# Peptides against a protein of PDB entry 6B4J: the designs that were tried, part 39

Target 1, 315 residues: chain A of PDB entry 6B4J
Amino acid sequence: DITMQWYQQLQDASMQCVLTFEGLTNSKDSQAKKIKMDLQKAATIPVSQISTIAGSKLKEIFDKIHSLLSGKPVQSGGRSVSVTLNPQGLDFVQYKLAEKFVKQGEEEVASHHEAAFPIAVVASGIWELHPRVGDLILAHLHKKCPYSVPFYPTFKEGMALEDYQRMLGYQVKDSKVEQQDNFLKRMSGMIRLYAAIIQLRWPYGNRQEIHPHGLNHGWRWLAQILNMEPLSDVTATLLFDFLEVCGNALMKQYQVQFWKMLILIKEDYFPRIEAITSSGQMGSFIRLKQFLEKCLQHKDIPVPKGFLTSSFWRS

## One batch from the design tools (peptide; aimed at target 1 I210 N216)

Design b1_p19_4_s4 (made by RFdiffusion4, then SolubleMPNN; from b1_p19_4, 8 letters changed)
Fold by OpenDDE base, seed 3:
Structure b1_p19_4_s4 (fold): chain B 315 residues (1-315), chain A 19 residues (1-19)
Amino acid sequence: as target 1 above (315 residues)
Amino acid sequence: SRQEEEERLAKEAMEKLFS
């Protein structure tokens, strides 16, 4: 399976990255610990500062992240920080930065869907300049949200139930599995972030170049989802999230093919979703249905709320 | 190119939906 091979390759690359900077992370030396913490803050704080307030501020954040990844010193926590402070500094920063982007999907976007766009445009721009960060974003995303691949993890003989639950993307703490609503909220945030990344380009980069992970991956994702048996509640939820965020972009890109796909969802895939949807899960199904019916009726997919406009970049 | 291959795969995956 090509999809599973891709998944595994990214996970392997992520694992190898961790091994590469293990010396930094496991060091008991006080100076190394200080460097580690400074690098971690330098990598993650700018991402946490991403907001919808002003394009100029977003540019400053982008420039800071790019400078850090380029080996230039940046100010963080009142100190000058550089990846050159340690031989494993760059690998560590790339990993932590990628992790933080996904975490913002999991947390910030999950709670505030509009936050997907400013986070995604920075992530896309950084990915364009630093492909390794992009691969690590995918690795982190796939690990936390296998539905972003997409694939459905299967229970294997000898596997602990908690490990299986974690593979499915659930948080398990003190032998208590995460509530379904919280799980879906986090998955939604990550899918929305992903859907935003694949359609957005950093406006101050070389836009003549091909998107490093563009809408073709969105098209692939949809095709793969639709070729899979739906999961109860999950499929309806994430399909809606995905289409709400990138449906307009997909419509513009694929036009007639996009509409054929929507009709296919309505006519062929909805019954399959409905068949596995319990009465308590009808909310997600109905939401998706209403969205698609509205789009088909109006022959238009609305631009998602929070989409960055030219006025944002002039601010 | 990698991009062309990804586009090919996406197209192929979608074609399977209509077969």
Scores: peptide ipSAE 0.103, ipTM 0.761, DockQ to the pose 0.865
OpenDDE base, seeds 1, 2, 4, 5: peptide ipSAE 0.026, 0.042, 0.041, 0.058; ipTM 0.584, 0.719, 0.725, 0.731

Design b1_p19_5_s1 (made by RFdiffusion4, then SolubleMPNN; its pose is not in this set)
Fold by OpenDDE base, seed 2:
Structure b1_p19_5_s1 (fold): chain B 315 residues (1-315), chain A 19 residues (1-19)
Amino acid sequence: as target 1 above (315 residues)
Amino acid sequence: MERLEKEKELTEEEWKKLF
């Protein structure tokens, strides 16, 4: 399976990255510990400052992240910080930056869906200039949300139930698995962030370059989901989240082919989702159904709420 | 000037082929 090979390659690359900077992370030296903490803050704080307030502020954040990744000194926590302070500094920063982008999907976008767009446009722009950060974003995303690949993890003989639950994307703390609603909320945030990344380009980048992970990956994702058996509540939830965020962009890109896919979802895939949907999960199914019926009726998919306008970039 | 990629709206004929 080409998709599973791709998944595994990204996970292997992520693991190799971690091994590369182990000297920095495991150092007992006081100066190395200080450098590690300063680099971690320099990588993660700018991402946490991303907001929908002004395009100018978003540009400042982007420029700071790009400067850090380019080996330039940046101001963080009242200190000058550079990846050149340690030979493993760049690998560490790339990993922590990618981890933080995915974490913003899991936390911020999960609670505020509109936050997907400013986070995604920065992530996309950084990915264009720093491809390794993009691969690490995918690795972190796929590990936390296997449905973003997509694949459904299988239980293996001898596996602990908790480890299987973690592979499915659940948080397990003190032998307690998270509630289904919290799980779906986190998965929704990550899928919405991904759906935003694949359609957005940084407006100050080279527009002639091909998107490093564009809408063709969104098309692939939909095709793969439709070829898989639906999962109870999960499939209806994430399919809605994905289509609400990138459906308009996919419609514009793929035209007739995209509408054929929506008809296929409505006519062939919906009965399969319905057949596995319990009465307590009908809300997610109904939401997807109403969305698709509205889109088919109006022959249009609305621009997602929070989409960045030209007025945002002039602010 | 953001080249607004002109939304290629589906023609009525293209819609009739879908429905």
Scores: peptide ipSAE 0.023, ipTM 0.491, DockQ to the pose 0.051
OpenDDE base, seeds 1, 3, 4, 5: peptide ipSAE 0.018, 0.012, 0.015, 0.013; ipTM 0.488, 0.531, 0.509, 0.484; seed 4 fails the geometry check

Design b1_p19_5_s2 (made by RFdiffusion4, then SolubleMPNN; its pose is not in this set)
Fold by OpenDDE base, seed 3:
Structure b1_p19_5_s2 (fold): chain B 315 residues (1-315), chain A 19 residues (1-19)
Amino acid sequence: as target 1 above (315 residues)
Amino acid sequence: SERQRLEEELTEEDWKKLF
């Protein structure tokens, strides 16, 4: 289908990117190795420094990332680093930067949901200026969290169980699959990050331009999810995560259409989720149900915790 | 962009399937 074609195209582009900079990554030359490490640090450290502390700090981080991607020298690890140090430097940095954004969803947002917003607004702003980074963000996101596409990977004949588990997004180490709670936590973080990206614009950019991957993709995601059979625990968890983060934005954007969709979830999709939910998995289902019922009752979706306010940008 | 066009098409198609 068209969604799977899109998924595959992004994966192919990501793979081609890796092939493009393989000379840098596989080089045995000491200087090339040094450049690689410097570029990797320059691409990833600023992202790890993103926090909810102050808008001014966030702007500094953004400017540093943008400068790096623009071929300007940046200070990293006490050295001047530029993507121009190697012909493959830009491709490598774009790939590693995108990977790091997704990793922050997987790790930081998974543990601290409010962290989604400062990470997402930087990612969105960088995506606006550097579309290739955005495509690579999607590629990394889709690979780690197929539910962000969304699609459910299928077991194929002859496939190893571990490979299938990895395709589903599970981490498998020493033939041990991660616990379901940890898996869902990581998936939640990535979905929350994605839900934040699609609604946020970098406030210091050209806001007259269309969002490079805006709320229409949130609408698509919901539509696609609702057209799929629910997965036990996964669907209820991620649907809640998504709606909690971007439901308010979707409500504002789509108004009556949004409420029709919420009613559809309540009346049609909830029974389908319930039918595949075991007694031990009712927690995620109940959480989603309570959220939706509250929203329908109040005719409002709350602004998510951690949403960046005007006061944040003045700090 | 071509990407944006494709993404919008996906959105419309998915929406049509839902409603």
Scores: peptide ipSAE 0.019, ipTM 0.563, DockQ to the pose 0.598
OpenDDE base, seeds 1, 2, 4, 5: peptide ipSAE 0.017, 0.018, 0.017, 0.019; ipTM 0.556, 0.503, 0.519, 0.473; seed 1 fails the geometry check

Design b1_p19_5_s3 (made by RFdiffusion4, then SolubleMPNN; its pose is not in this set)
Fold by OpenDDE base, seed 3:
Structure b1_p19_5_s3 (fold): chain B 315 residues (1-315), chain A 19 residues (1-19)
Amino acid sequence: as target 1 above (315 residues)
Amino acid sequence: SEKLKEEEKLVKEEWEKLF
């Protein structure tokens, strides 16, 4: 199908990117190794510094990332670093930057849901200026969280169980699969980040341009999810995460159509989730239930906690 | 925009599967 073709195209592009900078990554030369490490730090440290503290700090981080991607020298680790230090430097930095954004979803947002918004607005703004970074964000996201596509990986004949578990997004270390709660926590973080990206625009960019990956992708995601059989615990968790983060934005954008979809979720899809929910998974189920009921009752979806206000940008 | 048209097409295709 078209969704799987899109998924595969992004994965292929990501693989081609890795091949492009293989010379840099596999170099045994001491100087090349130093450049690689400097570029990696320059790409990733600014992303790690993203916080909810002040809009001015966020702007500084954005400007630093943009400068790096634009071939300008930036200060990192007390050194001047530029992608021009190696012919493969730009491709490497784009890949590592994209990877880091997704990692922040997987780690920071997973632990602190509010962190989705400052990370997402930077990612969106960088994506607008550097489309290849956006494609690589999607590629990394899709690989770590197939539910962001969404699709459910299938077990194929001859596949190792561990490989299948990894395809599903589980971490497998020393033949031990990740605990379900940790898995869902990471998936939640990535979905929340994605839901934030598709609705946010960098306020200092050209807002007249179309969002490079906007709310229409959120609408598509919901449609695709609803066309799929629910997965135990996963669907209830991620559907809640998605709607909590971008439901307000979708409501504003799609109005009556959004409410029809939400009713469909509550009346048709939710019972299907219930049917596959065990007693041990009631937490995610109840949370989704309460959210849907509250939203339908009040005919409103609240602005998510951590949403960036005008006061944030004046700080 | 060609990209927007592709996105709209994808959205329609997903909803056509549902309805």
Scores: peptide ipSAE 0.024, ipTM 0.642, DockQ to the pose 0.642
OpenDDE base, seeds 1, 2, 4, 5: peptide ipSAE 0.023, 0.024, 0.000, 0.024; ipTM 0.633, 0.645, 0.318, 0.577

Design b1_p19_5_s4 (made by RFdiffusion4, then SolubleMPNN; its pose is not in this set)
Fold by OpenDDE base, seed 5:
Structure b1_p19_5_s4 (fold): chain B 315 residues (1-315), chain A 19 residues (1-19)
Amino acid sequence: as target 1 above (315 residues)
Amino acid sequence: SERLELEEKLTEEEWKKLF
């Protein structure tokens, strides 16, 4: 399976990255520990400052992240910080930055869906200039949300139940698995972030270049989902999240083919979701149903709430 | 699983009838 090969390649690259900066991570030297903490803060704090408030602030954040990744000194915590402070500094920063982007999907976007767009446009712009960060974003995303690949992890003989639950994307703490609603909320945030990344370009970059991970990957994702058996509650939830965020962009890009896809979802795939939906899962089912019916009736997919406008970039 | 082939599942003529 080419999709699983791609998944594994990204995971291997991510693992190799971790091994590369192990010396920095495991150092007992006080100066190395200080550098590590400074680099970690420099990589993650700007991402946490991303907001829907002003385009000018978003540009400042982008410029700071790009400067850091370019080996330039940046101000962080009142100190000058550079990836050149340690031979493993760049690899470490790239990894932690990518991890933080995905974490913002998991936490911030999960709670505030509109936050997907400013986070995604920065991530896309950074990915364009720093491809390794993009690969690491995918690796982190795929590990936390296998449904973003997409694939459904299978239980293997001899596997511990907790390990299987973690493979499915559940958080397991003290032998307690997270509640289904919290799980779906986190998965939704990550899928929404992904759906935003694949359609957005940083407006101050060279937009003549091809998107490093564009809408063709959205089309691929839909095709793969539709070729899989639906998973109870999960498929209905994430399919809605994906279509709500990037459906308008897919409609504009693929036109008639998009509508063929949407009809196929409604007429062929949706009944399969219905067949596995219990009475306790009707919320996600009904939401997807209403969305599909509305879109087909109006022959339009609405622009998602929080989509960045020209007025945002002038602020 | 069967690979999704949109052109085989819904022709342009079928599309025109639906919309």
Scores: peptide ipSAE 0.022, ipTM 0.613, DockQ to the pose 0.058
OpenDDE base, seeds 1, 2, 3, 4: peptide ipSAE 0.022, 0.019, 0.022, 0.020; ipTM 0.598, 0.575, 0.613, 0.590

Design b1_p19_6 (made by RFdiffusion4)
Pose (drawn by RFdiffusion4):
Structure b1_p19_6 (pose): chain A 315 residues (1-315), chain P 19 residues (1-19)
Amino acid sequence: as target 1 above (315 residues)
Amino acid sequence: EEEFEEWEELYEEALEEEE
């Protein structure tokens, strides 16, 4: 409940932001759409540019967003644009910027697991300078992936199925329901991004402040889901690609206590899945063992493939 | 169950130290 109450605080807090700019979106004038067009454009593209080439140019995207959010003018396609054009634009750009980070994790990181870090450091940095943006990231991240909270949505009695699948985060239309394969990845990429944000810190600017969403939330996440019965395919999958990304940072921080948590899922939580999962979906549960049978005996959890090296920063 | 309670307490202590 402490979590579910905190879960609601962010959700209805985001709905307050959906209404604070109410009128900027619900506007049909020519100039009214041009403004709504140029802001969302110059605020959601720099996030899409976030590449793995170098941290040198990764700073441009960070500065371009910091200037845009802090009110300074920003060079866009054609003429320069700024938030000072409209008082509702700031509370609007912060909304669309937050969704893009989760969206970039939704599509890109789901397919390309390594791009989770170059995106997370810009997000873990912008979260420091502007905490309001972070709560909005925790808002969208949580609804689109309630498994990141983590809370498994229970079945409410007397309701149709298509109503329930939407609550699980499946993308569904009038007649089309998102397959399970093309769904499981959209959740992986989301928590792989979440598992990266909590362990990374923006290096530049020399800040003595602390990480806004510390690595502590990584411990509670593993603990909060390992104390409840696992879902068949979702848990064994999400439980793996979270440890592959943040298992190295947690091993260093909570040295022995983290190992105890691992030798628990090895002999207490693995059986909790072997019966729950049918023979047609053991694919996820198998990767989870192949991941631990090594890590437990190697006494090490490999650093996540795609970590930003020193070469990436200087270069 | 006892290990989970200890882990939850460890989390709350570590969160309070960070704040």

Design b1_p19_6_s1 (made by RFdiffusion4, then SolubleMPNN; from b1_p19_6, 10 letters changed)
Fold by OpenDDE base, seed 3:
Structure b1_p19_6_s1 (fold): chain B 315 residues (1-315), chain A 19 residues (1-19)
Amino acid sequence: as target 1 above (315 residues)
Amino acid sequence: KEFFEELFEAIRKAEEEER
C-alpha cells in the first residue's frame, strides 16, 4: 500500500531526526541542557503566540520562526538564541517546531476551531521555506492522528491493548483510555489544522511556487476516506471537520468534480455511515447530514469561520 | 464505480506528480 509506505517513510524520517539530535537531548552537560531548553523555547513559544488578533503580529511570529530556522539569532526568554549554539540545534528545533504545530492542532484548534487558520498559514509558510519542517509536521500529525493519513490502525497479534489504543490516537494514562468525546475533539483539531494547511499560502512569500502540500492532498484524503469502510463516530466527525474547513477551497479548485464527490458522499457513503452509527453517536451523524444537505441545497460551501481575510492582513 | 475510479486515478496522478 503506497499510503502506508508513505506513512512509514515519514515516521522513519522522524525517528531518524530524533536520533540525529540525541546527543543534545541526552547530554548531561549543564551548558548543553541550557542550550536545549533555550532552543526548545525559541521553537515553541512563537507558535503558542499565534492568534487571530492581527496580521502584523502573525508576520512578526513568522519572521521570528523563519529567522531561527535560518540560523539567525532570535530573542527568547530575554536571551539571544541560535540553532548554531549546537551542531544538532537545527534538527532539534525543526522537530520541536513541527511537534508544536501539531500540538496546537490537538489543543488550541480542538478547543477553538477558528485558530486553525492563523496556525495553518504560518505552518504552510514555514513549510515552503523549510520542507523538512513540513515532513516532520506530517510525521507528528500522522502519528497522533492516523486518520490524517488516512488509515485505520489494525490490532496485530501479540500487541498490547494499550498500544493499540495509542496507535488509534487515544491517550492512555494509568491504563485508562481517554473518553471518546475528548479523543474526537483532539482528532478534530488536528484534522481541521491539516485541512487549513493544505489550502493556505503565506501571503508574503513567493506565491508563484507550488504549495508544498496543497489541495491535491485534500482531494487524496477524501478519496482515501471514501475508499475505506467508515469507522463509527470517527468518520462522520472528521469528514465533517475536513469539509467544513476546506470544502469551500476544494469547491473552488475542483468545481464540478467536487460536487460530484459531495453527491457521492451524500448518496453512497453517508448511508454506510448511518448503518454503523449508534444512537449515542447521532450527534456527529446529524451534524454531517445537515452540513451535506445544506451545501447541496444551496450549491455552495460557506467560507469557514475564522478564514483569514484581507482585512486581517492589514491589521 | 467509475467516478471512484476516476477519483482514485486523479489522486494517483496527483501523488505521482508530487514525487
Scores: peptide ipSAE 0.025, ipTM 0.658, DockQ to the pose 0.528
OpenDDE base, seeds 1, 2, 4, 5: peptide ipSAE 0.010, 0.023, 0.021, 0.025; ipTM 0.348, 0.656, 0.631, 0.659

Design b1_p19_6_s2 (made by RFdiffusion4, then SolubleMPNN; from b1_p19_6, 12 letters changed)
Fold by OpenDDE base, seed 5:
Structure b1_p19_6_s2 (fold): chain B 315 residues (1-315), chain A 19 residues (1-19)
Amino acid sequence: as target 1 above (315 residues)
Amino acid sequence: SDFFKELFEEIEKAEAEEK
């Protein structure tokens, strides 16, 4: 399976990255610990500052992240911080930065869907300049949300139930599994972030270059989802999230082919979702139904709420 | 399942030909 090979390659790359900076992360040296913390803050704080408020602020954040990744000193916590402070600093920062982008999907976007767009445009722009960060974003995303690959993890003989639950993307703390609503909320945030990344380009970059992970991956994602058996509640939720965020972009890009796909979703795939949907899971099902019906009726997918406009960038 | 695969392959092919 090519998709699973790709997944595994990204996970392997991520694991190798962790091994590369293990000396920094496991050091008992006080200076190394300080550097680690400074680098971690420098990598993650700018991402947490991403907001929908102003394009100018977003540019400042982008420039700071890019500067850090470029080996330039940046101000963080009142100190000058550089990846050059440690030989493993760049790898560590790339990993932590990528992790933080995915966490913003998991947390911020999950709670505020509109936040997907400013986070995604920064992530896309950084990915364009720093491909390794992009690969690590995918690795983190795929690990936390296997449905972003997409694949459905299977229970293997001898596997602990908690480990299987974690593989499915659930948080398990103190032997308590996450509630389904919270799980779906986090998965939704990550899928929405991904759907935003694949369609957005940083406006101040070289737009003549091909998107490093563009809409073709969105098409691939849909193809793969539709070729899989639906999962109860999960498929309806994430398919809606994905289409709400990037459906307009896919429609513009693929036009007639997109509509053929959407019709097939409604006519062939949607009944399969319905067949596995219990009375307690009707919310996600109904939401997807209404979305598909509305889009097909109007022959249009609306621009998603929070999509960055020209006015945002002049702000 | 096969129909969706074919549809997506056609699009991928078309995109490759435009490059």
Scores: peptide ipSAE 0.031, ipTM 0.696, DockQ to the pose 0.466
OpenDDE base, seeds 1, 2, 3, 4: peptide ipSAE 0.006, 0.023, 0.021, 0.025; ipTM 0.339, 0.655, 0.638, 0.681

Design b1_p19_6_s3 (made by RFdiffusion4, then SolubleMPNN; from b1_p19_6, 10 letters changed)
Fold by OpenDDE base, seed 3:
Structure b1_p19_6_s3 (fold): chain B 315 residues (1-315), chain A 19 residues (1-19)
Amino acid sequence: as target 1 above (315 residues)
Amino acid sequence: SKFFEEMFKAIEEAEEEER
């Protein structure tokens, strides 16, 4: 399976990255610890500052991240920080930056769906300039949300239940599994972020270049999801999230083919979702149904709330 | 279905363009 091979390659690359900066992370030296902390803050704080407030502020954040990744010194926590402070600094920063982008998906976007767009446009722009960061974003995303690949992890003989739950994307703390609503909320945030990344380009970059991970991957994701048996509550939730965020872009890109897909979802895939949907899970199903019915009726998918407009970039 | 075949073909074409 090409998809699983791709997944594994990304995970292997991520693991190799961790090994490359192990010296920095495991160092007992006080200076190395300080450098690690400074680099971690420099990589993560700008991402946490991303907001929907102004395009100019977003540009400043982007420039800061890009500068850091380019080996230039940046101000962080009142100190000048550079990846050149340690031979493993760049690898560490790339990893932590990618991790933080995904974390903003599972936390910020999960709580505020509109936050997907400013985060995604920065991530896309950084990915364009720093492909390794993009690969690491995917690696982190796939690990936390296997449904973004997509695949459904299977229970293997001899596997601990908790490990299986973690593979499915659940958080397990103190032998307590995360509640389903919280799980779905986090998964939704990550899928929404992903759906935003694949459609957005940094407006100040070289627009003539092909998107490093564009809408073709969105089409692939949909095709793969539809070729899989639906998972209770998860499929309906994430399919809605994905289509709400990138459905308009997919519609514009794939036109008639996109509408054929929506019809297929409504006519062929919905009954399969319904068959596995319990009465307590009807909310997600109904939401997806209403969305698709509305879109098909109007022959339009609305631009998602929070989509960045020209006015945003002039602010 | 013919639809799935078309979708997969589109994916293959997209993947080939990325190579």
Scores: peptide ipSAE 0.036, ipTM 0.710, DockQ to the pose 0.553
OpenDDE base, seeds 1, 2, 4, 5: peptide ipSAE 0.006, 0.032, 0.006, 0.028; ipTM 0.382, 0.708, 0.382, 0.681; seed 2 fails the geometry check

Design b1_p19_6_s4 (made by RFdiffusion4, then SolubleMPNN; from b1_p19_6, 10 letters changed)
Fold by OpenDDE base, seed 5:
Structure b1_p19_6_s4 (fold): chain B 315 residues (1-315), chain A 19 residues (1-19)
Amino acid sequence: as target 1 above (315 residues)
Amino acid sequence: KEFFEETFKFIEEAEEKEK
């Protein structure tokens, strides 16, 4: 399976990255520990500062991240920090930065859906300039949300139940599995972030270049989802999340083909979702139903709430 | 079935054009 090969390649690359900077992470030297902490903060704090407030602030954050990845010194916590402080500094920063972007999907976007867009546009712009960060974003995303690949992990003989639950994307702490609502909320945030990344370009970059992971991957994702058996509650939830965020962009890009796909979803795939939906899961089902019906009736998919406008970039 | 095959073919062709 080509999709699974791609998944595994990204996971292997991520694992190799971790091994590369193991010397930095496992060092007992006080100076190395200080450098590690400084680099970790420099990589993650700017991402946490991303907000919907002003385009100018977002540009400053982007420039800071790009400067750090380019080997330039940046101010972090009142200190000058550079990836050149350690031979493994760049790999470590790239990994932690990518991890933080996905974590913002998992946490911030999960609670505030509109936050997907400013986070995604920075991630996309950084990915364009630093492809390794993009690959690591995918690796982190795929590991936390296998539905972003998409695939449904299967239970293998001899596997511990907790390990299987973690493979499915559940958090398991003290032998207690995460509640379904919290799980779906986190998965929704990550899918929404992904759906935003694939459609957004950093406006101050060279937009003549092809998007490093563009809408064609959104089309692929939909096709793959539709070729899979629906999973109870998960498929209805994430399909809605994806279409709400990037449906308008897909409509503009693929036009008639997009509408054919949407009709196929409504007429052929949606009944399959209905057949596996329990009475307790009607919320996600009804939401998807209403969305599809509205879009087909109006022959339009609305621009998602929180989409960055020209006025945002002038602020 | 035909729709999926056409869709995947289209995606593959699009990816080849981007490379």
Scores: peptide ipSAE 0.018, ipTM 0.622, DockQ to the pose 0.721
OpenDDE base, seeds 1, 2, 3, 4: peptide ipSAE 0.018, 0.018, 0.018, 0.018; ipTM 0.619, 0.617, 0.567, 0.616; seed 2 fails the geometry check

Design b1_p19_7 (made by RFdiffusion4)
Pose (drawn by RFdiffusion4):
Structure b1_p19_7 (pose): chain A 315 residues (1-315), chain P 19 residues (1-19)
Amino acid sequence: as target 1 above (315 residues)
Amino acid sequence: LSAENTDPPEPPDPIVLPS
């Protein structure tokens, strides 16, 4: 409940932000749409540019967003634009910027697991300088993936199925329901991004402040889901690509206490899945063992493939 | 330069596994 109460605090806090700019979106004038068009444009593209080439150019995207959020003018396609044009624009850009980070994790990181880090450091950096943006990220990240909270949505009695699948985060339309394969990845990429944000810190600016969403939330996440019964395919999958990304940082921080958590899922939580999962979906549960059988004996959890090296930062 | 987190650890929550 401590988590579910905190879960609601962010959600209805985001709905307050959906209304604070109410009128900027619900506007049909010509100029009214041009403004809504140029802001969302110049605020959600720099996030899409986040590449793995170098941290040298990765700073441009960070600065371009810091200037845009802090109110300074920003060069866009054609003429320069700024938030000072409209008082509602700031509380609007922060909304659309937050969704883009989760969205970049939704599509890109789900397919390309390594791009989770170059995106997360910009987000873990922008979270420091502007905490308001972070709560909005925790807002969108939580609804599109309630498994990141983590809380498994229970079945409310007397309700149709299509109603329930939407609560699980499946993308559904009038008659189309998102397949399970093209769904499972959209959740992986989300928590792989979440597992990267909590361990990374923006290097530049020399800040003595602390990480806004510390690695402590990584421990609670593993603990909060390992104490409850696992879902068949979702848990064994998400439980793996979270440890592959953040298992190295947790091993260093909570040295022995983290290993105890691992020798638990090996002999106490694995059986909790072998019966729950049918023979047609053991694919996820198998990768989870192949991941631990090594890590437990190697006494090491490999650094996530795609970690930003020193070469990436200088270069 | 590195992007590794350097903050000190906080006391973690205990793990309880129902039988």

